# Designs tried in a protein design run: peptides against a protein of PDB entry 2Q3Z. Part 8

Target 1, 272 residues: chain A of PDB entry 2Q3Z
Amino acid sequence: YVLTQQGFIYQGSAKFIKNIPWNFGQFEDGILDICLILLDVNPKFLKNAGRDCSRRSSPVYVGRVVSGMVNCNDDQGVLLGRWDNNYGDGVSPMSWIGSVDILRRWKNHGCQRVKYGQCWVFAAVACTVLRCLGIPTRVVTNYNSAHDQNSNLLIEYFRNEFGEIQGDKSEMIWNFHCWVESWMTRPDLQPGYEGWQALDPTPQEKSEGTYCCGPVPVRAIKEGDLSTKYDAPFVFAEVNADVVDWIQQDDGSVHKSINRSLIVGLKISTKS
Target 2, 254 residues: chain A of PDB entry 2Q3Z as posed
Amino acid sequence: YVLTQQGFIYQGSAKFIKNIPWNFGQFQDGILDICLILLDVNPKFLKNAGRDCSRRSSPVYVGRVGSGMVNCNDDQGVLLGRWDNNYGDGVSPMSWIGSVDILRRWKNHGCQRVKYGQCWVFAAVACTVLRCLGIPTRVVTNYNSAHDSNLLIEYFRNSEMIWNFHCWVESWMTRPDLQPGYEGWQALDPTPQEKSEGTYCCGPVPVRAIKEGDLSTKYDAPFVFAEVNADVVDWIQKSINRSLIVGLKISTKS

## One batch from the design tools (peptide; made by RFdiffusion4, then SolubleMPNN)

Design b1_p8_6_s2 (from b1_p8_6, 4 letters changed)
Fold by OpenDDE base, seed 2:
Structure b1_p8_6_s2 (fold): chain B 272 residues (1-272), chain A 8 residues (1-8)
Amino acid sequence: as target 1 above (272 residues)
Amino acid sequence: LPQQPVTS
């Protein structure tokens, strides 16, 4: 995982799985230096450099910092996300072929956010950075990936009497979503949660006031231990959320329908 | 293909 510089990222949909080649390039010239700059511009370092540096021996701490710094939300992070197909003032997310160019652009422009990224771009850059820092990391793709906004483990659609969706579609299911898994021990948790930890650098929900996610043990998600830090309910929902339709009837009654036709979650780990 | 919402 740490040694592979080239790989594939899975994209598309559950019915039409695609992949793209990606150059992670963690050993290319200057990339490690850029990763160190990323750490040195993080909000925790700026607040208290000594405290931040003293915690960099913890992959749990570093993973959480990187998750926040790969996106430019809340900080001098690397990438600006955009999903509206208006990329004329930057680079289309679909144009990237590797992490190296993104990281170099970020550094060369004074740590100015790079336009633009989507989930796999965020995940790939995070993977590069974490590997540079000696943390075994892989990109993960989840098809029909839920985005739960209210931490109730549900994707809720409100429908009128005609079955039409009402209100702002705040909650959604992505055709696919990418994040990373990193191998680390969890001395901050009860025994048995060592191994793969999920981290999500795509800015979706705030965790403790910052757009970051994880690390959370993959085992905890599999076993349904939602009390496990960090962000277990959110990550659990990405892979296991139930879809609920609230249908208002003519008499004002509301019918709850659990839609099992949308299978949330088909996880594919990159074989690096 | 871009990341996009699944339309139900």
Scores: peptide ipSAE 0.442, ipTM 0.930, DockQ to the pose 0.532
Fold by OpenDDE base, seed 4:
Structure b1_p8_6_s2 (fold): chain B 272 residues (1-272), chain A 8 residues (1-8)
Amino acid sequence: as target 1 above (272 residues)
Amino acid sequence: LPQQPVTS
């Protein structure tokens, strides 16, 4: 989880699981230096360098900073996400084979955001950075991964009488989604929440005003302790959201139906 | 191959 530089990232769908090889490259030349630059350009450092530096001994603090800085939302972060198949002005997310080139491009262009990433790219870069900083980290893939936008632990579809989804389909389920889990103690929580902590660097929802997510104990998610910081409801929903269809009939009546054809969550953790 | 929404 710290020493392995090459691995696999799981992709595809629940029915058709795939994987790609990935070079994390945490020990390649200059990568640690780039990770330190990442810390030195984070908003908390820019606001108060002394306070930020004093907190870097905390994996909880550093993990949360890295989660925010791997995406370029709100800061000088590493990657710009894009999902619309228009990648001509950058690099297709599907073309990356490792974290090293991404990090080097970011640094070499004055910490300008790299175009483009999707979930596994964000997760992989975060994994590299966290490993560089001595935090045991693995990439996790979740199939049928929910993106809950209103923190109600539901994915809601509005449908006409023919079952066709109406509107812009804002809430959705990804075929797959990737994030990272990092091993750390949680002295900021009650005893028993040490171990794997979920961190999600893909910019999906804001946490305390910043596009970051976690760390949240995997145990808390498993046990349904949604009060546990950080972002337990969001991460819980990614793996456990229920799907609800709101079906409007011609007479104006609305029928609520549980969609049992869409089962959220099938998590696969990497072993290396 | 890309990350994309599931259609039901």
Scores: peptide ipSAE 0.483, ipTM 0.937, DockQ to the pose 0.538
Fold by OpenDDE base, seed 3:
Structure b1_p8_6_s2 (fold): chain B 272 residues (1-272), chain A 8 residues (1-8)
Amino acid sequence: as target 1 above (272 residues)
Amino acid sequence: LPQQPVTS
């Protein structure tokens, strides 16, 4: 989790699981220095360097900073996400084979955002950075991963009388989604929440005004403790959301239907 | 290949 520089990231779908090799490269030359630069350009450091530095001994604090800084939303972060298959002005997310090239490009271009990433790219870069900083970290893949946008633990589809989805489909389920889990103590929580903590660097929802997510104890998610900081409801929904169809009838009435064909969540953790 | 929405 700290020493392994090469591994696999799971992709594809629940029915057709795939993986790609990935070079995390946390011990390659200059990578630690880039990780330190990442910390030194974070908004909290720029606002109050002394306060930021004093908190860097906390893996909880550092994990949250890294989850925010791996994406370029709201800051001088590493990666710009894109999902529309238009990658001509950058690098296709599918082209990356490791974190090292991404981090080097970011640093060498004056901390300009690297184009482009998707979930596994964000997760992999976060994994590299966290490992560099001595935090045991692994990439996690969740198939049929929900993106709850309104914090109601539901994925809601609006449908016409024929069952056809209406509108722009704001809420969605990803075929797969990747994030990281990091091992740390949680002195900021009640006893028993030490261990694996979920962190999501893909810019999906804002947490305390920044596109970051976690750390949240995996145990809290498993036990349904949604009061646990950080972002427990969002992470819970990624793996456990129910799917609801709102079906508009011809008479203008709306029928609520539980969609049992879409099962959210199939999480796979790696040992490497 | 890419991350994409599940179509129901």
Scores: peptide ipSAE 0.492, ipTM 0.938, DockQ to the pose 0.540
Fold by OpenDDE base, seed 1:
Structure b1_p8_6_s2 (fold): chain B 272 residues (1-272), chain A 8 residues (1-8)
Amino acid sequence: as target 1 above (272 residues)
Amino acid sequence: LPQQPVTS
């Protein structure tokens, strides 16, 4: 999880699992230096360099910083996400074969955001950076991954009397979503939460005002301890959300229906 | 190949 430079990332759907080879390249020339630049341009460093540097010995702190800095939201982060199939002014997310080129492009262009990434690209770059910094990390894929926007652990669809989805459909389920898990102790939590911690660098929801997510103990998610920092409800929902249909009637009444055809969550952890 | 919604 720290020595392997090449691996596979799982993609596709729950019914049709696929994978791609990926070069993480954490030991390639200059990559560690780029990871250090990433830390030195983070908002916390810019606000108070001494405080930021004093906290870099904590994998909890560093993991959270990296989660925020891999995306370019709110800061000079690495990647700009795009999902609308309009990639002509950049590089298609599907074109990347490793983290090294992305990180080098970011650095060589004055820490300008690299266009473009999707979930596995964000996760893979985060994995590279965390490994460079000595944190054992793996990419995780979750099929039928939920994006809960209002922290109620539900994916809610509004439907007309004919069952057709209405509105903008703010909440959704991805065919797959990738994030990372990093191995660390959690001295900031009660005993027993050491081990794998989920971190999600894809900009989905703000955590404490920044597009970042985690670290949260995988154990806490498994046991349903939603009070555990950071972002336990959101990560829990990614793998466990229930789907609810709100069926509208002509008279303005609404019927709540549990959608059992959409099953959220099928997590696969990588070995490389 | 791309990440996309399950239900559109």
Scores: peptide ipSAE 0.490, ipTM 0.937, DockQ to the pose 0.505; fails the geometry check

Design b1_p8_6_s3 (from b1_p8_6, 3 letters changed)
Fold by OpenDDE base, seed 2:
Structure b1_p8_6_s3 (fold): chain B 272 residues (1-272), chain A 8 residues (1-8)
Amino acid sequence: as target 1 above (272 residues)
Amino acid sequence: EPQRPVTS
């Protein structure tokens, strides 16, 4: 299960679910050392090494650090994301078959960002790192996964009187999106939130100024407790957002319509 | 397979 080095990551779409094999390789030679380097180059360590090290016994703290460090946004993190199909100056995200090569490349090139990743690559690398650090972790795939940018739990499309989408389509729904869930207690929260915690290393939104996400109790998301640390509204929206069409009429009035053709969320947790 | 936006 969470201790396996080889597994599968689910991809595709809700109607056509696919999977790829992935070598997490958390027990391969040198990988643990690379994970420790990752911790030692994180911004919090660079700011105050003693404070950072003193908090590494907390899987909550470490999980949040790893979420931020797997992407290269804001720091010397591992992966640069790219989604525009122009990968000629690096490695296509679709070419990776495991986390080990990525981590080794990162370390061997002086902690230079590796080109390129997409969601499952980010998630898989995070999974490897967290497992190396002793945190039980699994990759999760969510189909029709929403990216809410304004924390209103909605994906909003603005349309003219003819139903044509207007303006910048900033908010969107991914055909699929991957993140990780890690098992930990939450002494920083009220009792009852121990268990699986969602962490999202794909750089989508900033949390407290850094491209990171979580940990947030899966239970909190399920129960709709959006006040829990960290980033509950964002993660909730990924799996539960409603899609709304704002249709502007010729008279200037705006009609709100629930878009029933787009159903957000179909979560699959990996079993290996 | 790459991530792609779902067309609305």
Scores: peptide ipSAE 0.523, ipTM 0.944, DockQ to the pose 0.523
Fold by OpenDDE base, seed 1:
Structure b1_p8_6_s3 (fold): chain B 272 residues (1-272), chain A 8 residues (1-8)
Amino acid sequence: as target 1 above (272 residues)
Amino acid sequence: EPQRPVTS
């Protein structure tokens, strides 16, 4: 999880699992230097360099910073996400074959955001950076991955009397979603939460005002401890949300129905 | 290969 530079990232759907090869390249020339630049342009460093540097010995702190800096939301981060199939003014997310080219482009263009990424690209770049910084990290893929926007652990669809989804979907389920898990101790938590920590660099929800997510102990998610920092409810929902249909009638009445045809969550942890 | 919404 630190030494491997070549690996695979799982994609596709729950019924049709696929994978692509990926060059993480954490030991390639200049990549460590780029990772250090990433730290030196993060908002916390710009606000108070001394405080930021004093906290870089904490993988909890660094992991959270990297989660925020891999996306370009709110800062001089690496990647701009796009999902609408309009990639003509950049590079298609599907074209990337490794993290090295992305990081080099970012640095060589004055830390200008690289167009474009989707979940596995964000996760892969985060994995590279964290490995460079000595944090054991792996990419994970979750099929039927939920995006809960209001922290109620539900994916809610509003439907008319005929069962048709109405309006724009705010909450959704992805066919797949990727994030990273990093191995670290959690001295900021109660004993027992050392081990794999989930970090999600894809900009989905703000955490403490920044598009970042985690670290949160995988154990806490497994055991349902939603009070655990950081962002336990959101990560829990990604893998465990229930789906609810609100069936609306013309008279204004609403019927709540549990949707059992959409099962959220099928997580695969990578070996490399 | 792209990430896409799933519907039921």
Scores: peptide ipSAE 0.551, ipTM 0.947, DockQ to the pose 0.541
Fold by OpenDDE base, seed 3:
Structure b1_p8_6_s3 (fold): chain B 272 residues (1-272), chain A 8 residues (1-8)
Amino acid sequence: as target 1 above (272 residues)
Amino acid sequence: EPQRPVTS
């Protein structure tokens, strides 16, 4: 059980790994209460409080709820993501030094979304919340992290005959991406998938209509069992996607080329 | 440091 309140989050790039200190603060005054508020404003509770509460004994259920509620997409969640370097109307994602201030701001402003977060901020807040709720959780960083947008386990770039990327809708690889892993049993799966489960609170793709991701057994990802719930193909792609270039020639023909210069995935897990 | 896309 991870009980540390202070830790490090890995950032940077695969070639230049960096880290920042982070105060998770799961045991600070009032934080547990805020986590309970987070549960009580989730869409499932609002739809059917009795059903939601009856399921809160399941870390699988709670983990999935938290994954969705840490981002403000689709609900009254905690953080609004932004990546365009325009943070003047809020707080730069790079300014945060811990989860406590974020959670307190969220609660104190009537559960209004906090501006702004990026992956490590989402992950760190999720880590805090999950730990508060008694779920052993750690932040993980994946370098050269793929964002598969069409569920084909590929990152696809469209290029002209000169190799230049075309269009604004190409899939992408992050220099780094953070999510969390939580320790839990998986009675909802076949035997053998207990242990670390990946959860991704950064809004990237919808899962069952909500911007949430996981839990999915780390073992399933490692073994390539993409049938396991939740969101195994997406998480698998984050760490294992192949990169493909679609090169359009002047004559209109298209050539498929495997891009071996971009290697997806280098995951680092934290001990605290 | 912010997240940013990796370019080939």
Scores: peptide ipSAE 0.549, ipTM 0.947, DockQ to the pose 0.531
Fold by OpenDDE base, seed 4:
Structure b1_p8_6_s3 (fold): chain B 272 residues (1-272), chain A 8 residues (1-8)
Amino acid sequence: as target 1 above (272 residues)
Amino acid sequence: EPQRPVTS
C-alpha cells in the first residue's frame, strides 16, 4: 500500500463497473517535498506551527489534515471540484492520469488550487500524499454512494403526483464515489478500532467547520457505531443510507414511500 | 467517466 505507485481506480456504475489506470507516483522526484509543503500551508500550521508539528507523528491527525488539504475549500488546498461539465478554464477531471502532475502544478503555481477534480481525483491525490507520509493507504470506490446532507441517514426525494423529483435535488446518490482508507492505530478511541480508517477528501460536508472527513474506523461503519469519531454518520450514510420518497398528491396530502429500487452502497477496496 | 447523480 505504501510501495505501489501504479494502480487502478474503479469507476462507472454498480451494473457497469469500470476502471482506469492511475499513477500515484509517491516516489517520483519532488513529490515528498510537495507533500511536506502541503502540511506547512495547512490552517493548523499557520495558526500554531509548533502545535501542528508536534502532532504530525499521529496518522490520525495527519490523515485529517490531508483530507482537508486535498480540496481547496477553506484553505490553500490542492484541487477545486467541479461537476457541471464546464471545464474550459482548467483541466477536465477525466483528463488526469496520475497524481504527480496535479501536485506539481499546485506547487509550481504557488499552491494555487488546480482545476478540476472529482471524487477519484481527490481520492487519488490523497492516497499519494498519505503514502508519501508513510501511511498505508488505498483508494476505495462505492457504487450508488449517498450524499446525506442533514445527517439523518436518509436520502430524501420530494416528488409530485407523477413521481417526478421536485425541488433543488440537493440530496442525491452518486453513480460512484471514491475515498481512501488508511491503516492506522486509533489510540484516541476504545480498543478494537485499529485498522482501516475511511478518509474522504472530496468536499461534500463540513466536519468541525472544515471540508474534511474522517478518519473513521471501517469497523465502526460496519458495526453501526455512529458515535465514533470522525464523521461516522456521514460515512455510514454513504454506504448504508435508505432512500425515501415523499410523494405529494394533488389534494396536498403526502405519501411516504421507501424506494427499494435505489440500493445505496457497494464498496470495492483495492488490493494495493 | 464523470460522477453523475443516479436517477430514480
Scores: peptide ipSAE 0.539, ipTM 0.945, DockQ to the pose 0.530

Design b1_p8_6_s4 (from b1_p8_6, 3 letters changed)
Fold by OpenDDE base, seed 5:
Structure b1_p8_6_s4 (fold): chain B 272 residues (1-272), chain A 8 residues (1-8)
Amino acid sequence: as target 1 above (272 residues)
Amino acid sequence: LPQRPVSS
């Protein structure tokens, strides 16, 4: 994982899986230096450099920092996300073919956020950075990936008596979503949670006040141990949320329809 | 292909 510089990222939908080639380029000239700059501009370093540096021996700590710094939310991070198909003032997320150009642009423009990214771009850049830092990392794609905003493990839709969605469709299911898994020990947890850890650099929800996610043991997610740090409920919901339709009738009655099978997390694609 | 919400 650390040694591979070229790979594939899976995209599309559960019914129509696609992939793109991606140049991670973790060993290309200057990329390691850029990764170190990324660490040196993170909010924790700016607050207390000595403390931050002392913790960089921990893949857990570094992984969490990287998940936050790959997105530009709340900090001088690398990428600005955009999903509205209006990319004329930047680079379309679909045009990127590797992490190197993104990282170089970020650094060369004074750590100005690069426009634009979507999930696989965030994941790919995070993968590059983590690999540069010696952390075995892979990109993971989940099809029909849920975005739970309130940590109730549900994707809720509110509908009128005609079945029309009411209000903002804030919680939703992505056709696909990408994040990364990194191999590390978890000395901060009980024994048995070493191995693959999920990290999500796409700015979806705040964790401890910052748009970051993980690391959380993949094992904890598989076993439903939502008490494990970091962000187990959110990651669990991405792969296993239930869908609830709330249908309000004219008489004020509410019908609850729950879908618990084969909607969220239909397929997960990665290199094992 | 872009990331997008599934139809619901």
Scores: peptide ipSAE 0.439, ipTM 0.933, DockQ to the pose 0.526
Fold by OpenDDE base, seed 2:
Structure b1_p8_6_s4 (fold): chain B 272 residues (1-272), chain A 8 residues (1-8)
Amino acid sequence: as target 1 above (272 residues)
Amino acid sequence: LPQRPVSS
């Protein structure tokens, strides 16, 4: 995981899985230096350099910082996300073939956000950075990945009497979503949560006021320990959210339909 | 291939 510079990232849909080659390039010239710059421009360093540096021996701390800094939300982070197919003023997310060019562009333009990324781009850049910093990391793809916005572990759709979706579809299921898993111990938790930790650098929800996510033990997610820091409910929902349809009838009654296991998290790939 | 919402 630390030594692998080239790999594949899985994309597409649950029915039609695709992959792209990706150059992580963590050992290419200047990449480690860029990763160190990323740490040195993070909000915690800017607030208190001594405190930030003293905590960089913790992969838990570093992982959380990197999760926040790979996206440009809230800080001088690396990538701006965009999903509306309007990429003319930047680079299409689909055109990237590796992390190196992205990181070099970011640094060479004074840590200006790079346009544009989507989930796999965020994940891949995070993977590169974490590997550079000596943290074993892999990209993970989840098909039919939920985005829970209200921390209730549900994706809720409101429907009229004809079954038509009403209101703002803020909560959603992605055809696929990518994040990273990093190997680390968790001395900040009870024993047994060492191993793979999920980190999600795609800006979806704020964690403690910042667009970041994790680290959370994969074991905690699998066992349903949602009290485990960080962001266990959100990550749990990505892979296990129930889909709820609220259907209003003509008589004013509301029918609740719950789909518990057939849609979200149909397949997870951790190969990378 | 872009990331897209699943139609519901």
Scores: peptide ipSAE 0.440, ipTM 0.935, DockQ to the pose 0.522
Fold by OpenDDE base, seed 4:
Structure b1_p8_6_s4 (fold): chain B 272 residues (1-272), chain A 8 residues (1-8)
Amino acid sequence: as target 1 above (272 residues)
Amino acid sequence: LPQRPVSS
């Protein structure tokens, strides 16, 4: 994983899986230096450089920092996310073909946020950075991926008597979502949680006050151990959330329908 | 091929 500079990222939908080629480019000129700059502008370094540097030997610590710094939320991070199809003042997320140009643009413009990214762009850049830092990392795509906003492991829809969704539809299931998995030991956890750790650099929810996510053992997610740091409930919900439909009838009665484990996380694609 | 919410 560390040695692979070119690969594919899976996209599309559960029924129509697609992929794009991606140049991760972790060994291209200057990319490692940019990754080091990324670490040196992170909020933890700015707050206490000595403490931050002393912790950089931990893949757990570094992974969490990178997860936060790949997005520009809360810090001098790399990418600004946008999903509204209005990309005229930047680069369309669909236009990127590799991480190198993104990272170079970020650095060359004084660590100014690059416009724009979506999930696979965030994941791919994180993958590049983590690989540069010697952490084995792969991009993962989950189809029908849930975004749980209130940590209840549910995606809730409110509907009228005709089944039409009411309100702002804030909670959703993505057609696909990408994050990364990194291989590391977890000396901060009980034995058995070494291996692949999920990290999600797409700014979806705050973790301990910062838009970051993970690392959380993939094993913990598979086994339903939601107490495992970091962000196990959120990552669990991405792949296992149940869907609840609240249907308001004309007479004021409410029908609750729960769709358990039938929609979310139908397919996960990654390199084996 | 943007990331989009699925139709519910």
Scores: peptide ipSAE 0.448, ipTM 0.935, DockQ to the pose 0.530
Fold by OpenDDE base, seed 1:
Structure b1_p8_6_s4 (fold): chain B 272 residues (1-272), chain A 8 residues (1-8)
Amino acid sequence: as target 1 above (272 residues)
Amino acid sequence: LPQRPVSS
């Protein structure tokens, strides 16, 4: 989790699991320096350098900063996400083979956002950075991963009387989603929440005003402790959300149906 | 290979 520079990232779907090789390259020349630049351009450093630096001994603090800085939302972060298949003005997310080229491009272009990333690219870059900073980290893949936008632990679809989905699908389920888990103690929580912590660098929802997510104890998610900082409800929903169909009738009545055809969540942790 | 919404 710290020493391995080459690994695999799981992709595809629950029915058709795939993997790609990935060069994390945390020990390649100049990569640590780039990770330090990432910390030095983060909004918290720019606001109060002394306070930021004093907190860098905390993997909880650093993990949260890295989660926010791997995406370019709200800051001078590394990657711009794109999912619409229009990648002609950049690099296709599918073309990346490692984190090193991404980080070097970011630094060499004056910390300009790199185009483009999707979930596994965000996760992989975060994994590289966290490993560089001495935090044991792995990429995880969740199949049928939910994106809950209103923190109600549901994926809600509105349907007409014919069962057709109405309006824009705000909430969705991804075929797969990747994030990272980092090993750390949680002195900021009650005892027992040390170990793997989920961090999600893909810009999905704002946490305390910034596109970042976690760290949240994997144990808290497994036990359903949604009060645990950070972002327990969101991460819980990624792996456990129920799917609800609201079926409108002509008379204005609404029928609630719990859809069990799609099971949210099949988490695979990388061994490398 | 890309991340995509699951068709419901």
Scores: peptide ipSAE 0.470, ipTM 0.939, DockQ to the pose 0.531

